# Designs tried in a protein design run: peptides against a protein of PDB entry 6PSE. Part 128

Target 1, 78 residues: chain A of PDB entry 6PSE
Amino acid sequence: PSEEEEYARLVMEAQPEWLRAEVKRLSHELAETTREKIQAAEYGLAVLEEKHQLKLQFEELEVDYEAIRSEMEQLKEA

## One batch from the design tools (peptide; made by RFdiffusion4, then SolubleMPNN)

Design b2_p26_3_s2 (from b2_p26_3, 11 letters changed)
Fold by OpenDDE base, seed 3:
Structure b2_p26_3_s2 (fold): chain B 78 residues (1-78), chain C 78 residues (1-78), chain A 26 residues (1-26)
Amino acid sequence: as target 1 above (78 residues)
Amino acid sequence: as target 1 above (78 residues)
Amino acid sequence: REALLEEIATLPPALRRLLLETLARR
């Protein structure tokens, strides 16, 4: 039998005290996993915002670079 | 009483069939939340890698920009 | 790759472990 089938059997045959303990265990793990999920999401959002700001700075620098490049090219052709 | 205290009381007074259903519910929510946590982590990591690639491109452009700026300044002073 | 690992190293322990595990699964 698979581990999932064995676990299902355990739950079916368990006494109330074991079931209450399992509810407590699962509630705790769910709370921890939820906190970790939120932290990961918040981190991802923060990095995304940083990337966006960096992209804006990059595009501004590209404009400045092309301006100087164009000016240099004009000076060479004159 | 708080919702947490009410839930704790419910678990304490619950019949085995309710407890088994609650274990099933919590197991399902834990599985879903775990999947979402993993997805959030994978997304955050992907954005972080993209940010790093963009940072490298930005630094390369800064070097190129300063090279042209310096060349232009030298031409003006000559 | 080193810069990525250095930035991950600055994160809180739980998040750091999560991202390192994510990298290891690739």
Scores: peptide ipSAE 0.384, ipTM 0.850, DockQ to the pose 0.843
Fold by OpenDDE base, seed 1:
Structure b2_p26_3_s2 (fold): chain B 78 residues (1-78), chain C 78 residues (1-78), chain A 26 residues (1-26)
Amino acid sequence: as target 1 above (78 residues)
Amino acid sequence: as target 1 above (78 residues)
Amino acid sequence: REALLEEIATLPPALRRLLLETLARR
Protein backbone atom coordinates (compact mmCIF):
# COMPACT_ATOMS: atom_id res chain seq x y z
CA PRO B 1 0.00 0.00 0.00
CA SER B 2 1.14 3.50 -0.74
CA GLU B 3 1.83 5.97 2.00
CA GLU B 4 -1.25 7.78 0.84
CA GLU B 5 -3.38 4.70 1.29
CA GLU B 6 -1.90 4.07 4.69
CA TYR B 7 -2.57 7.63 5.71
CA ALA B 8 -6.11 7.32 4.47
CA ARG B 9 -6.62 4.25 6.60
CA LEU B 10 -5.16 6.01 9.58
CA VAL B 11 -7.58 8.85 9.14
CA MET B 12 -10.50 6.48 8.81
CA GLU B 13 -9.64 4.60 11.95
CA ALA B 14 -8.43 7.52 14.01
CA GLN B 15 -10.01 8.70 17.22
CA PRO B 16 -11.58 12.12 17.42
CA GLU B 17 -8.71 13.47 19.47
CA TRP B 18 -6.21 12.52 16.82
CA LEU B 19 -8.41 13.92 14.11
CA ARG B 20 -8.71 17.23 15.89
CA ALA B 21 -4.99 17.40 16.30
CA GLU B 22 -4.53 16.60 12.64
CA VAL B 23 -6.94 19.32 11.62
CA LYS B 24 -4.97 21.74 13.73
CA ARG B 25 -1.69 20.62 12.24
CA LEU B 26 -2.92 20.82 8.69
CA SER B 27 -4.51 24.19 9.27
CA HIS B 28 -1.27 25.56 10.58
CA GLU B 29 0.75 24.16 7.72
CA LEU B 30 -1.74 25.46 5.22
CA ALA B 31 -1.57 28.92 6.69
CA GLU B 32 2.20 28.96 6.62
CA THR B 33 2.40 27.56 3.13
CA THR B 34 -0.13 30.06 1.91
CA ARG B 35 1.85 32.92 3.37
CA GLU B 36 5.00 31.67 1.75
CA LYS B 37 3.26 31.29 -1.58
CA ILE B 38 1.98 34.81 -1.48
CA GLN B 39 5.33 36.18 -0.48
CA ALA B 40 7.02 34.33 -3.30
CA ALA B 41 4.49 35.57 -5.78
CA GLU B 42 4.87 39.15 -4.64
CA TYR B 43 8.60 38.94 -4.86
CA GLY B 44 8.48 37.43 -8.30
CA LEU B 45 6.26 40.19 -9.51
CA ALA B 46 8.51 42.85 -8.07
CA VAL B 47 11.55 41.38 -9.73
CA LEU B 48 9.68 41.11 -12.98
CA GLU B 49 8.86 44.78 -12.83
CA GLU B 50 12.45 45.65 -12.10
CA LYS B 51 13.60 43.54 -14.99
CA HIS B 52 11.17 45.25 -17.27
CA GLN B 53 12.40 48.68 -16.30
CA LEU B 54 15.95 47.61 -16.77
CA LYS B 55 15.11 46.26 -20.18
CA LEU B 56 13.69 49.57 -21.22
CA GLN B 57 16.80 51.36 -20.05
CA PHE B 58 18.94 48.88 -21.87
CA GLU B 59 17.07 49.37 -25.09
CA GLU B 60 17.42 53.12 -24.80
CA LEU B 61 21.12 52.82 -24.26
CA GLU B 62 21.40 50.51 -27.23
CA VAL B 63 19.83 53.12 -29.41
CA ASP B 64 22.19 55.78 -28.16
CA TYR B 65 25.15 53.50 -28.53
CA GLU B 66 24.30 52.59 -32.08
CA ALA B 67 23.91 56.23 -32.93
CA ILE B 68 27.36 57.09 -31.70
CA ARG B 69 28.83 53.95 -33.17
CA SER B 70 27.39 54.78 -36.52
CA GLU B 71 28.67 58.31 -36.35
CA MET B 72 32.12 57.11 -35.47
CA GLU B 73 32.07 54.57 -38.23
CA GLN B 74 31.09 57.21 -40.72
CA LEU B 75 33.95 59.37 -39.62
CA LYS B 76 36.36 56.52 -40.07
CA GLU B 77 35.08 55.61 -43.48
CA ALA B 78 35.00 59.18 -44.75
CA PRO C 1 -16.22 35.65 18.57
CA SER C 2 -13.82 35.68 15.68
CA GLU C 3 -14.21 33.32 12.79
CA GLU C 4 -11.12 31.61 14.04
CA GLU C 5 -12.64 31.05 17.45
CA GLU C 6 -15.84 29.83 15.90
CA TYR C 7 -13.95 27.42 13.71
CA ALA C 8 -12.01 26.19 16.69
CA ARG C 9 -15.24 25.47 18.51
CA LEU C 10 -16.60 23.68 15.51
CA VAL C 11 -13.56 21.46 15.40
CA MET C 12 -13.82 20.72 19.07
CA GLU C 13 -17.44 19.74 18.89
CA ALA C 14 -17.38 18.05 15.50
CA GLN C 15 -18.22 14.43 14.89
CA PRO C 16 -15.59 12.08 13.56
CA GLU C 17 -17.15 12.04 10.13
CA TRP C 18 -16.86 15.79 9.84
CA LEU C 19 -13.33 15.72 11.14
CA ARG C 20 -12.29 13.12 8.61
CA ALA C 21 -13.79 15.17 5.85
CA GLU C 22 -11.99 18.24 7.12
CA VAL C 23 -8.68 16.42 7.20
CA LYS C 24 -9.26 15.38 3.63
CA ARG C 25 -10.13 18.91 2.60
CA LEU C 26 -7.16 20.45 4.31
CA SER C 27 -4.81 17.85 2.95
CA HIS C 28 -5.96 18.57 -0.55
CA GLU C 29 -5.66 22.30 -0.12
CA LEU C 30 -2.24 21.95 1.40
CA ALA C 31 -1.06 19.86 -1.51
CA GLU C 32 -2.33 22.37 -4.02
CA THR C 33 -0.95 25.34 -2.15
CA THR C 34 2.39 23.65 -1.80
CA ARG C 35 2.55 23.06 -5.51
CA GLU C 36 1.68 26.67 -6.16
CA LYS C 37 4.28 27.86 -3.71
CA ILE C 38 6.96 25.85 -5.41
CA GLN C 39 5.91 27.11 -8.78
CA ALA C 40 5.96 30.69 -7.59
CA ALA C 41 9.40 30.26 -6.13
CA GLU C 42 10.75 28.71 -9.28
CA TYR C 43 9.34 31.49 -11.36
CA GLY C 44 10.70 34.15 -9.08
CA LEU C 45 14.12 32.66 -9.16
CA ALA C 46 14.07 32.41 -12.92
CA VAL C 47 13.11 36.03 -13.30
CA LEU C 48 15.77 37.05 -10.85
CA GLU C 49 18.39 35.24 -12.85
CA GLU C 50 17.18 36.86 -16.03
CA LYS C 51 17.32 40.26 -14.42
CA HIS C 52 20.86 39.71 -13.30
CA GLN C 53 21.93 38.63 -16.75
CA LEU C 54 20.33 41.68 -18.20
CA LYS C 55 22.04 43.86 -15.65
CA LEU C 56 25.39 42.47 -16.62
CA GLN C 57 24.68 43.13 -20.25
CA PHE C 58 23.62 46.63 -19.43
CA GLU C 59 26.78 47.32 -17.50
CA GLU C 60 28.88 46.01 -20.34
CA LEU C 61 27.09 48.22 -22.78
CA GLU C 62 27.59 51.20 -20.51
CA VAL C 63 31.30 50.60 -20.54
CA ASP C 64 31.36 50.33 -24.29
CA TYR C 65 29.22 53.39 -24.64
CA GLU C 66 31.44 55.47 -22.43
CA ALA C 67 34.46 54.34 -24.36
CA ILE C 68 33.02 55.47 -27.66
CA ARG C 69 31.62 58.62 -26.13
CA SER C 70 34.99 59.51 -24.75
CA GLU C 71 36.68 58.85 -28.05
CA MET C 72 34.17 60.99 -29.83
CA GLU C 73 34.55 63.75 -27.27
CA GLN C 74 38.29 63.70 -27.72
CA LEU C 75 37.92 64.03 -31.45
CA LYS C 76 35.65 67.01 -31.02
CA GLU C 77 37.92 68.75 -28.57
CA ALA C 78 41.07 68.13 -30.59
CA ARG A 1 26.24 33.70 -9.24
CA GLU A 2 27.53 35.56 -6.23
CA ALA A 3 25.40 38.53 -7.09
CA LEU A 4 22.34 36.32 -7.18
CA LEU A 5 23.11 34.88 -3.80
CA GLU A 6 23.80 38.30 -2.35
CA GLU A 7 20.44 39.53 -3.47
CA ILE A 8 18.71 36.48 -2.08
CA ALA A 9 20.51 37.07 1.18
CA THR A 10 18.80 40.41 1.58
CA LEU A 11 15.35 38.83 1.56
CA PRO A 12 13.23 37.99 4.59
CA PRO A 13 14.16 34.69 6.19
CA ALA A 14 11.24 32.63 4.96
CA LEU A 15 11.51 33.80 1.40
CA ARG A 16 15.26 33.50 1.47
CA ARG A 17 15.01 29.90 2.57
CA LEU A 18 12.42 29.14 -0.04
CA LEU A 19 14.51 30.49 -2.88
CA LEU A 20 17.66 28.85 -1.65
CA GLU A 21 15.85 25.55 -1.45
CA THR A 22 14.55 26.11 -4.94
CA LEU A 23 18.04 26.81 -6.15
CA ALA A 24 19.38 23.76 -4.41
CA ARG A 25 16.88 21.48 -6.10
CA ARG A 26 18.36 22.27 -9.47
Scores: peptide ipSAE 0.388, ipTM 0.851, DockQ to the pose 0.896
Fold by OpenDDE base, seed 5:
Structure b2_p26_3_s2 (fold): chain B 78 residues (1-78), chain C 78 residues (1-78), chain A 26 residues (1-26)
Amino acid sequence: as target 1 above (78 residues)
Amino acid sequence: as target 1 above (78 residues)
Amino acid sequence: REALLEEIATLPPALRRLLLETLARR
């Protein structure tokens, strides 16, 4: 039997006391997992914003670099 | 009463059929939330890696830019 | 890779563990 099938049988055969304890356990794990999910999402968003800002700076520098490179190339060809 | 206190009372007074259904519900939500947590973490890590690569590229471009700028400045001063 | 690990090391414990686990799965 799969672990899932075994767990399902356990739930079906369990006494109310075990079921209440299981509800409490699952509620706790759900709360913790939810907090971790939110924290991970917030972090990902923060890093994304930082990356975006860096990308803008990079693109600006690329424009400036190409301008100087072009000017330098023209001066060398003259 | 807080929602938590009300829920706690519901669990204490619930019949086994309700408790089994609640275990099933919570198990499902936990599984979904866990998948979402993992996905959020994977996304955050991916963005972090992308930001890091972009930062390295930016730093390399800064070096190249400063080199050309300096050369250009020297040529203009001559 | 080292810079990535250094940045992860600055994170809160729970998030740090999560990202390290994520990294280990890759």
Scores: peptide ipSAE 0.389, ipTM 0.851, DockQ to the pose 0.915
Fold by OpenDDE base, seed 4:
Structure b2_p26_3_s2 (fold): chain B 78 residues (1-78), chain C 78 residues (1-78), chain A 26 residues (1-26)
Amino acid sequence: as target 1 above (78 residues)
Amino acid sequence: as target 1 above (78 residues)
Amino acid sequence: REALLEEIATLPPALRRLLLETLARR
């Protein structure tokens, strides 16, 4: 039998004391997992914002670079 | 009483049928939240990698820009 | 790759573990 089937059987055959303990365990794990999910989402958003700022800086530098490149080319051709 | 205290009391006073249903509910929510956590982490990591790649490109462009700037300055001074 | 790992290393323990586990699953 799969672990899932074995777990389902355990839940069905378990005494109230075990069930209460399992509810407590699952509640704790759910709370921790939820916190971690939120933290991961917040981090992802922060990094996304940093990436966007960097992208803007990169595009500005590209414009400046092309301007100097063009000027340099003109000076060399003159 | 807080919702947490009320919930704790409910769990303590609940019948086995309710407890089994609650274990099932919590297990389902934990599975979904875990999936969402993993997805959030994967997204955050992907964005981080993109940011790092962009940072490298930016630094390379800065080097190229300074090289052209310096060359331009030398040509203007000559 | 090294820069990525260095940045991950600066993160809070729980988040650091989560991202390292994510990397390990690839």
Scores: peptide ipSAE 0.389, ipTM 0.851, DockQ to the pose 0.910

Design b2_p26_3_s3 (from b2_p26_3, 11 letters changed)
Fold by OpenDDE base, seed 4:
Structure b2_p26_3_s3 (fold): chain B 78 residues (1-78), chain C 78 residues (1-78), chain A 26 residues (1-26)
Amino acid sequence: as target 1 above (78 residues)
Amino acid sequence: as target 1 above (78 residues)
Amino acid sequence: SAALLAEIDKLPPALKKLFLETLASL
């Protein structure tokens, strides 16, 4: 039998007091897990924004680099 | 009374059949939320790694840029 | 990578734990 099947049997055979406690436990775990999920999502969004800003800076530097490279190539050919 | 207090009263007054159904519902929601939390964390890690790689590339480009800038400055002064 | 771990180390404790656990499970 799987752990899931064993748990299901436990729930079916449990007394009301245990069931109430289990509802409380699961509610708490759900609340905590939900909070953690939201926090992880918020962090992911923040990092994504930082990465985007960095990408813009990188692209600007790449343009500047190519400009100097081209100018230097012209200088050396003259 | 808060919704939490009302829910708590409902749980305390509920029949075993309702309690078992509630355990099942909460277990399902917890499983789904847990999956979503893990996915959010995986995504956050991926973005963080991508940002790190981009930062390394940016730093390498900065070094190359400064090298060319310096070389060009020397060429213009000669 | 060491750099990734360093960035994770800067996270709030709850996120740090989550991300380390996630990383370990991958």
Scores: peptide ipSAE 0.372, ipTM 0.845, DockQ to the pose 0.824
Fold by OpenDDE base, seed 1:
Structure b2_p26_3_s3 (fold): chain B 78 residues (1-78), chain C 78 residues (1-78), chain A 26 residues (1-26)
Amino acid sequence: as target 1 above (78 residues)
Amino acid sequence: as target 1 above (78 residues)
Amino acid sequence: SAALLAEIDKLPPALKKLFLETLASL
């Protein structure tokens, strides 16, 4: 049997004391996993914002670079 | 009593049938939350890599910009 | 990349572990 089928059998045959302990275990793991998920999401959003700010700075620099490049080209042609 | 204390009491007083259902519910929520956590981490890694690539491009453009700026300054001073 | 690993290394321990595990699974 698969691990899932074996676990399902254990749950079905388990005594109330085991079931209460399992509820407690799962509740704890769920709480921890939820916290980790939220932290990962918050970090992802922060990095996304940083990337966005960097992109804006990059685009501004591109504009400035093209302006100087164009001015330089005009000066060299004169 | 707090919601946590009330829940704890419910678990302690619960019949096996309710406990089995709760184990099933919590297992499902844990599986879903775990998947979401992994997805959040994958997304965070992808955005981090994209930000890194953009930063490299930005730094290259800064070097090119400073080179042209310096050349322009020299030409204007001559 | 080395740069990616360096950025992951700056993360809080829990996130660092998660991201390394995720990276290893990809």
Scores: peptide ipSAE 0.379, ipTM 0.845, DockQ to the pose 0.813
Fold by OpenDDE base, seed 2:
Structure b2_p26_3_s3 (fold): chain B 78 residues (1-78), chain C 78 residues (1-78), chain A 26 residues (1-26)
Amino acid sequence: as target 1 above (78 residues)
Amino acid sequence: as target 1 above (78 residues)
Amino acid sequence: SAALLAEIDKLPPALKKLFLETLASL
């Protein structure tokens, strides 16, 4: 028997006092997991924004580098 | 009365059939929220790795840029 | 950020929803 099937049997055969305790336990775990999910999402958004800013800086530097490279190439060919 | 206090009263006064349904509901929500948390964490890690690779590329380009800038400066001063 | 919203729009539906909800709650 799977743990899920055993748990389902436990819930089906449980007394009201156990069920109330289980509702309380699950509510607590759901609240904690929800908080952790939000934290993970906030972190992901922050990293995404940082990556975006870094990409903009990289693209600006590429433009500046290509400008100097082109000027240097022109000077070497003259 | 707060919604939490009203919910607590509902759980305390509920019949076993309602409690079993609530355990099932909370178990489902916990499973979904757990999956979403994991997905958010996985995505955050992926973006972090991408940002790290981009930072390495940026630092390499900075080195190349400073090299060509310095060479250009030397040529202009000669 | 309009650019951030564009990146969020590229995410899988479940994660997109999560990030938008998270952003709205900040």
Scores: peptide ipSAE 0.346, ipTM 0.837, DockQ to the pose 0.887
Fold by OpenDDE base, seed 3:
Structure b2_p26_3_s3 (fold): chain B 78 residues (1-78), chain C 78 residues (1-78), chain A 26 residues (1-26)
Amino acid sequence: as target 1 above (78 residues)
Amino acid sequence: as target 1 above (78 residues)
Amino acid sequence: SAALLAEIDKLPPALKKLFLETLASL
């Protein structure tokens, strides 16, 4: 029998005390998993913001680099 | 009464049929939340890799920029 | 990559575990 079928049988044959304990267990795991999901999402957003700031700095440096490159090229051609 | 206290009372007074339905509901929500947690982690890893690649490109451009800046400064002083 | 692993190592323990497990499953 699959683990799923065994678990289904346990739930169907379980006494109320076991079922209440299982509700408590699942509620706890759900709360924990939800917290972990939120933490992962918050971290992802923070990294995304850092990437965005880095991209802005990169674009500014590209502009400055092209300005100096162009000036250097003009000096070498004159 | 708080929602938590009301829920606790419902679980304590519930019939086996309600408890089995609640186990099924919580199992479904746990499976869904677990999938969402994994997806959030996968996204976070992808953004982290993108930020790393961008940082490498930025550092390479900084080296090239400083090289041209130094060459330009030497040409202006000679 | 080594760099990615270094960044994961800086994470809080719960997130570190999650990301390592996720990475291992990919």
Scores: peptide ipSAE 0.375, ipTM 0.844, DockQ to the pose 0.815

Design b2_p26_3_s4 (from b2_p26_3, 15 letters changed)
Fold by OpenDDE base, seed 5:
Order: structure tokens, then C-alpha cells, then sequence
Structure b2_p26_3_s4 (fold): chain B 78 residues (1-78), chain C 78 residues (1-78), chain A 26 residues (1-26)
């Protein structure tokens, strides 16, 4: 049987005390995992915002660079 | 009583059938939340890498820009 | 901008570690 099937069997045959302990365990793990998920999401959002700002700066610099490059190229060709 | 205290009481007084159902519910939620956490982490890592690459590109462009700017300024001053 | 770039330089590693740890904990 798969681990899931074995676990399902354990749950089916378990005494109330084991089941209560398992509920407690799962509740704890769920709470922790939820906090971790939220934290990851918050950091991901922050990085996304930083990336966006950097992108804007990059695009602005690129425009300035191309302007100067073009001007210089024109001067060299003349 | 807090919601947690009420929930704890429910768990303590619950029949095995309810407890098994709760284990199933919590297991499902934990699995879903875990998947979501993984997804958030993967997304965050991807964005972080993109930001890093963009930063490197920005720094490289900045160097190139300053080089051209300096050259042009020197030509104008001559 | 340079100051922002420096702040950005410090944050990425910490964030990377956090994401990697989060990923590895799974």
C-alpha cells in the first residue's frame, strides 16, 4: 500500500486519543506553513516592487544612453 | 472563550468520526497550503534572480554610459 | 541610486536564503 493508504488505515483504526493528537499536530503544521507562505509572499512582493523600480531606472538610462550614442555616432560620421 | 479554546473543546469532546473528518480536512488544507508555499517560494526566487540580472545589466549600462558621456564631454571641451 | 543599489545588494542574498530555505524545508 502507498504511504497515503497506510496513513488512511491508521486514521481509520486510530483511537480517539491518537486522532486528537493528530489534529493538534496537523493544526500546528498548518499554522506554521501558513505563516511561511505569507512571509514568502510578502518578500516576493517586495522584490517584485524593487525589480519594477530598477526596470524603470534601467529604461530611463537606456534612453539616455541611446541619445548620447546616437549623437556621438552622428558627430563621428560628420 | 477564545476560538482556539472553543476549538480545543470541540476536539476534546468530539466523536471519532468527527476527528477522522477533521484529520482529513486538516491534511487537505496542509497539502494545499504547502503547495502554495512552494509556489510562492519559487516565484520569489525567480523574481529575485530576474532582479539580480537586471541589476547587473543596469550596472554594465551605467559604466558604458559614463564612458560615452566622458568621451563626449572631453570632445566638447576640446 | 548608488545607495539604493547597495541596499539592493544586501537584501537579495538574505531574501535568496529565505526563499531557498523555504523551498528546502518542503
Amino acid sequence: as target 1 above (78 residues)
Amino acid sequence: as target 1 above (78 residues)
Amino acid sequence: MEELLREIAELPEALRRLFEETLASL
Scores: peptide ipSAE 0.141, ipTM 0.793, DockQ to the pose 0.200
Fold by OpenDDE base, seed 1:
Structure b2_p26_3_s4 (fold): chain B 78 residues (1-78), chain C 78 residues (1-78), chain A 26 residues (1-26)
Amino acid sequence: as target 1 above (78 residues)
Amino acid sequence: as target 1 above (78 residues)
Amino acid sequence: MEELLREIAELPEALRRLFEETLASL
């Protein structure tokens, strides 16, 4: 039997005391995992914002670079 | 009583059939939430990598910009 | 460079929506 089938059998044959303990365990793990999921999402959003700000700075620098490059090219061609 | 206290009482007074159903429900929710947490973490890591690559590109452009700016400044001062 | 910047611009929006949807679903 797979571990899943063994676990399913354990749940079916378990006494109420074990089942209550398992509900408590699963509730705790679910709460922790949910919190961790939220934290991961918040972190991802923060990094996205930082990336967006960096992109804006990059685009500004690119415009300035092309302006100077174009001016330099014109001066060298004249 | 708080919802948490009411739920705790429900678990304590519940029949084995309800407890087994609750274990199944919580197991399912935990599996789904775990998958979502992993996905959020993977996406967060991807964004971080993209940000890092953008930073490298930005730094390269800064070097190129300063090179042209300096050359232009020297030509204008001469 | 423009194509790369567009690709960089499009990915954040898709990911932003995903993270926002994830947070909103909680």
Scores: peptide ipSAE 0.131, ipTM 0.788, DockQ to the pose 0.199
Fold by OpenDDE base, seed 3:
Structure b2_p26_3_s4 (fold): chain B 78 residues (1-78), chain C 78 residues (1-78), chain A 26 residues (1-26)
Amino acid sequence: as target 1 above (78 residues)
Amino acid sequence: as target 1 above (78 residues)
Amino acid sequence: MEELLREIAELPEALRRLFEETLASL
């Protein structure tokens, strides 16, 4: 039998004291995992904001680069 | 009493059938929240890689921009 | 500009490690 099947049997045969302890354990793990999920989401959002700002800076530099390139090309053709 | 205190009382007074159902519910929510945490981490990592690639492109453009700016400045001074 | 670029360069590694550690712990 798999670990999942063994755990299922344990839950079915368990006394109330064990079940209460397991509810407490699972509630704690759920709370911790939820905090970790939120933290990961917040970090991801921060990186997205940084990426967005970098993209804006990149686009500004592209405009400046094309302006100088165009000026240089005009000087070479004249 | 707070919702947490009421829930704690419910767990202490609950029958084994309710407790088994609660273990099952919490196990399911923990599994879902764990998957969501993984998804958030994977997404954040992907955005981080995209940001890194954008930074490399920005640095390359800066080098090209400075090269053209320097050439233009030399032409104006000569 | 150089200071901002350095901050941008260092932040990714710290965040990368955090994400990798989170994924590896699962």
Scores: peptide ipSAE 0.142, ipTM 0.791, DockQ to the pose 0.139
Fold by OpenDDE base, seed 4:
Structure b2_p26_3_s4 (fold): chain B 78 residues (1-78), chain C 78 residues (1-78), chain A 26 residues (1-26)
Amino acid sequence: as target 1 above (78 residues)
Amino acid sequence: as target 1 above (78 residues)
Amino acid sequence: MEELLREIAELPEALRRLFEETLASL
């Protein structure tokens, strides 16, 4: 039997005291995992915003680079 | 009483059939939330890697920009 | 590089929506 089938059997055969403890355990783990999910999403958003700002800076530098390149080309042709 | 206190009371007074159903519900929600957490973490990691690559490209462009800037300064001084 | 920049521009929005939807679903 799979671990899932064994767990299902344990739940079916369990006493109320064990079931209450399991509800408490699962509730705690769910709350913790939910908090971690929120934290991961917030972190991902922060990194995404930083990446976006970096992209804007990169694009701005590319414009400045092309401006200097063009000016330098003109100076070399003079 | 808080919702948490009310829920705790429900768990204490619940029949085994309700408790088994609640274990099943919580197990399902935990599995789903865990999957979502992992997905969020994977997305965050992907964005972080993209940000890192963009940073490397930005730094490379800065070097090239400074090289052209320096050359142009020399041409203007000649 | 325009293709790369476009991909970089589009990916952030798609990922942003995914993160926002994740947060909104909580």
Scores: peptide ipSAE 0.123, ipTM 0.786, DockQ to the pose 0.201

Design b2_p26_4_s1
Fold by OpenDDE base, seed 2:
Structure b2_p26_4_s1 (fold): chain B 78 residues (1-78), chain C 78 residues (1-78), chain A 26 residues (1-26)
Amino acid sequence: as target 1 above (78 residues)
Amino acid sequence: as target 1 above (78 residues)
Amino acid sequence: SLFEEYLEAKRLEEEKRPLIDELLSL
C-alpha cells in the first residue's frame, strides 16, 4: 500500500485523542507553510520590481551609449 | 476569544467523524499550500537569476559607456 | 458561532491570495 493509503487507514482507525493531536499538528504546519508561501511571494515580487527598475536603467543607458557612440563615429568619419 | 482559541475549542469538543474530516481537509490544504510555496520559490529564484544576468550586462555596458565618454571628453578638451 | 469564526478565518486566508497568485501567474 502507498504511504497515503496507510495514513488514511491510520486516520480511520485512530482514537479521538490522536485525531485531535493530528489536527493540531496539521494546523500548525499549514499556518507555517502558508506564512512561508506568502513570504516567498513577497520576496519574488520585490525581486521582480528590482529587476524591472534595473531594466529601465539599462535601457536608458543603452540610449545614452548609442548617442555617444554615434557622435564618436561621426567625429571619426569627419 | 480569538479565532484560534475558538477553533481549539471546536477541535476539543468535536466528534471523531468531524476530526477525521478535518484531518483530511488540513492534509489536502497543506499539500496544496506546500506546492504553491515551492512554486513561488521557484519563480522567485528564476527572477533572481534573470536580475543577476541583467545586472552583469548593465555593469558591462557601464564600463563601455565610461570608456567612450572618457574618450569623447578627451577629444573635446583637445 | 464557532462555525462562523472558522469561515472568517478562511476568508482572511483568501484575502492574501492575490499577492501569491500574481507571482504564481508568471
Scores: peptide ipSAE 0.114, ipTM 0.769, DockQ to the pose 0.305; fails the geometry check
Fold by OpenDDE base, seed 4:
Structure b2_p26_4_s1 (fold): chain B 78 residues (1-78), chain C 78 residues (1-78), chain A 26 residues (1-26)
Amino acid sequence: as target 1 above (78 residues)
Amino acid sequence: as target 1 above (78 residues)
Amino acid sequence: SLFEEYLEAKRLEEEKRPLIDELLSL
C-alpha cells in the first residue's frame, strides 16, 4: 500500500485523542506553510520590482550609449 | 475568546467523524499550500536570476559607455 | 457560532490571496 493509503487507514482507525492531536499538528503546519508562502510571494514581488527598475536604468543607459556612439561617429567622419 | 480558542474548543468537543473529516481537509489544504509555496519560491528564484543577469549586462554596458566617453573626450581635446 | 467563527478566520486568511495570486500568475 502507498504511504497515503496507510495514512488514510491510520486516520480511520485512530482514537479521538490521536485525531485531535493530528488536527493540531496539521493546523500548525498549515499556518507555518501559509506564512512561508506569503513571505515567498512578498520577496518575489520585491525582486520583480527591483528588476523592473534595473531594466529601466539599463534602457536609459542604452539610449545614452547610442547617443555618444553616434556623436563619436560624426566626429570621426568630419 | 479568540478565534483560535474557539476553534480549539470545537476540536475538543468534536466527534470522531468530524475530526477525521477535518484531518482530511487540513491535509488537502496543506498539500495545496505547500505546492503554492514551492511555486512562489521557484518563481522568486527565477526572477532573482534574471535580475542578476541583467545587472551583469548593465555593468558591462557601463564599462563600454565609459570607454567611449573617454575616447570622445580625448578626440575633442586633440 | 463556532462554525461561523471558523469560517471567518478562513476568510481572513484569504485576504492575503491577491498578493500570492499575483506572483503565481507571472
Scores: peptide ipSAE 0.120, ipTM 0.770, DockQ to the pose 0.298; fails the geometry check
Fold by OpenDDE base, seed 1:
Structure b2_p26_4_s1 (fold): chain B 78 residues (1-78), chain C 78 residues (1-78), chain A 26 residues (1-26)
Amino acid sequence: as target 1 above (78 residues)
Amino acid sequence: as target 1 above (78 residues)
Amino acid sequence: SLFEEYLEAKRLEEEKRPLIDELLSL
């Protein structure tokens, strides 16, 4: 049987004391994993926001660059 | 008592059938939460890489912009 | 009741779900 099937059997055959301990264990792991998930999500969102701000700055610089480029081109043509 | 203490009491007073169901529930939630955590981490890394590439492009443009700006300044001073 | 408290804890656990789902959906 798979590990999952074996685990399921253990749960089915377990005494209440073991089950309570397992609930406690799983609850703890879930809490920790949830915290980590949230942290990962928050970090990702922060980076995404930083990227977005950087993109805006880049686009603004592009506009300014093109303006100067155009002016320079006019000067060179004259 | 806190919700945690009350939940603990619930677990302590629970019948085996409930406990088995709770183990199953928690196991499922843990699996899902773990998957989501990994996905969030992977996404964050991807965005981080994109930001890094954008930053490189931005810095290159800054160099070019400053070059033109300097040239323009020289022309205006002359 | 204990059951109500259990449910409340679960609701609180999902409090930041929208934020997480937003990131995961991008």
Scores: peptide ipSAE 0.124, ipTM 0.771, DockQ to the pose 0.335; fails the geometry check
Fold by OpenDDE base, seed 5:
Structure b2_p26_4_s1 (fold): chain B 78 residues (1-78), chain C 78 residues (1-78), chain A 26 residues (1-26)
Amino acid sequence: as target 1 above (78 residues)
Amino acid sequence: as target 1 above (78 residues)
Amino acid sequence: SLFEEYLEAKRLEEEKRPLIDELLSL
């Protein structure tokens, strides 16, 4: 039997005291995992915003670069 | 009493059938939340890598821009 | 009631979900 099947049997055969302890354990783990998930999401969004700002800066620099490149080309053709 | 205290009392007074159902529910939610946490972390890492690549491109463009700017300045000073 | 408080706690947990779902949908 798989670990999952064995765990399921344990839950089915468990006494109320064990079940209450398990509910407490799972509730605690769920709360922690939920907080960690939210933190990961918030971090990802922050990085995404930083990437977006960097992209805007890159595009602005690209425009400035092309302007200077074009001016340089005109000067060299004269 | 807080919601947490009331939930704790509910668990303490609950019948085994309810407790088993609650263990099952919490186990399911924990599994889902864990998967979502991992996905959020993986996405955050992917965005971070994209930002890093963009940063490298930006820095390369900055170098090229400064090179052309400097050359342009030299031409205008002549 | 204890049951109502239990349900309210679960509702509050779900209110935090949109931020995560937004990130995961990108």
Scores: peptide ipSAE 0.117, ipTM 0.769, DockQ to the pose 0.305; fails the geometry check

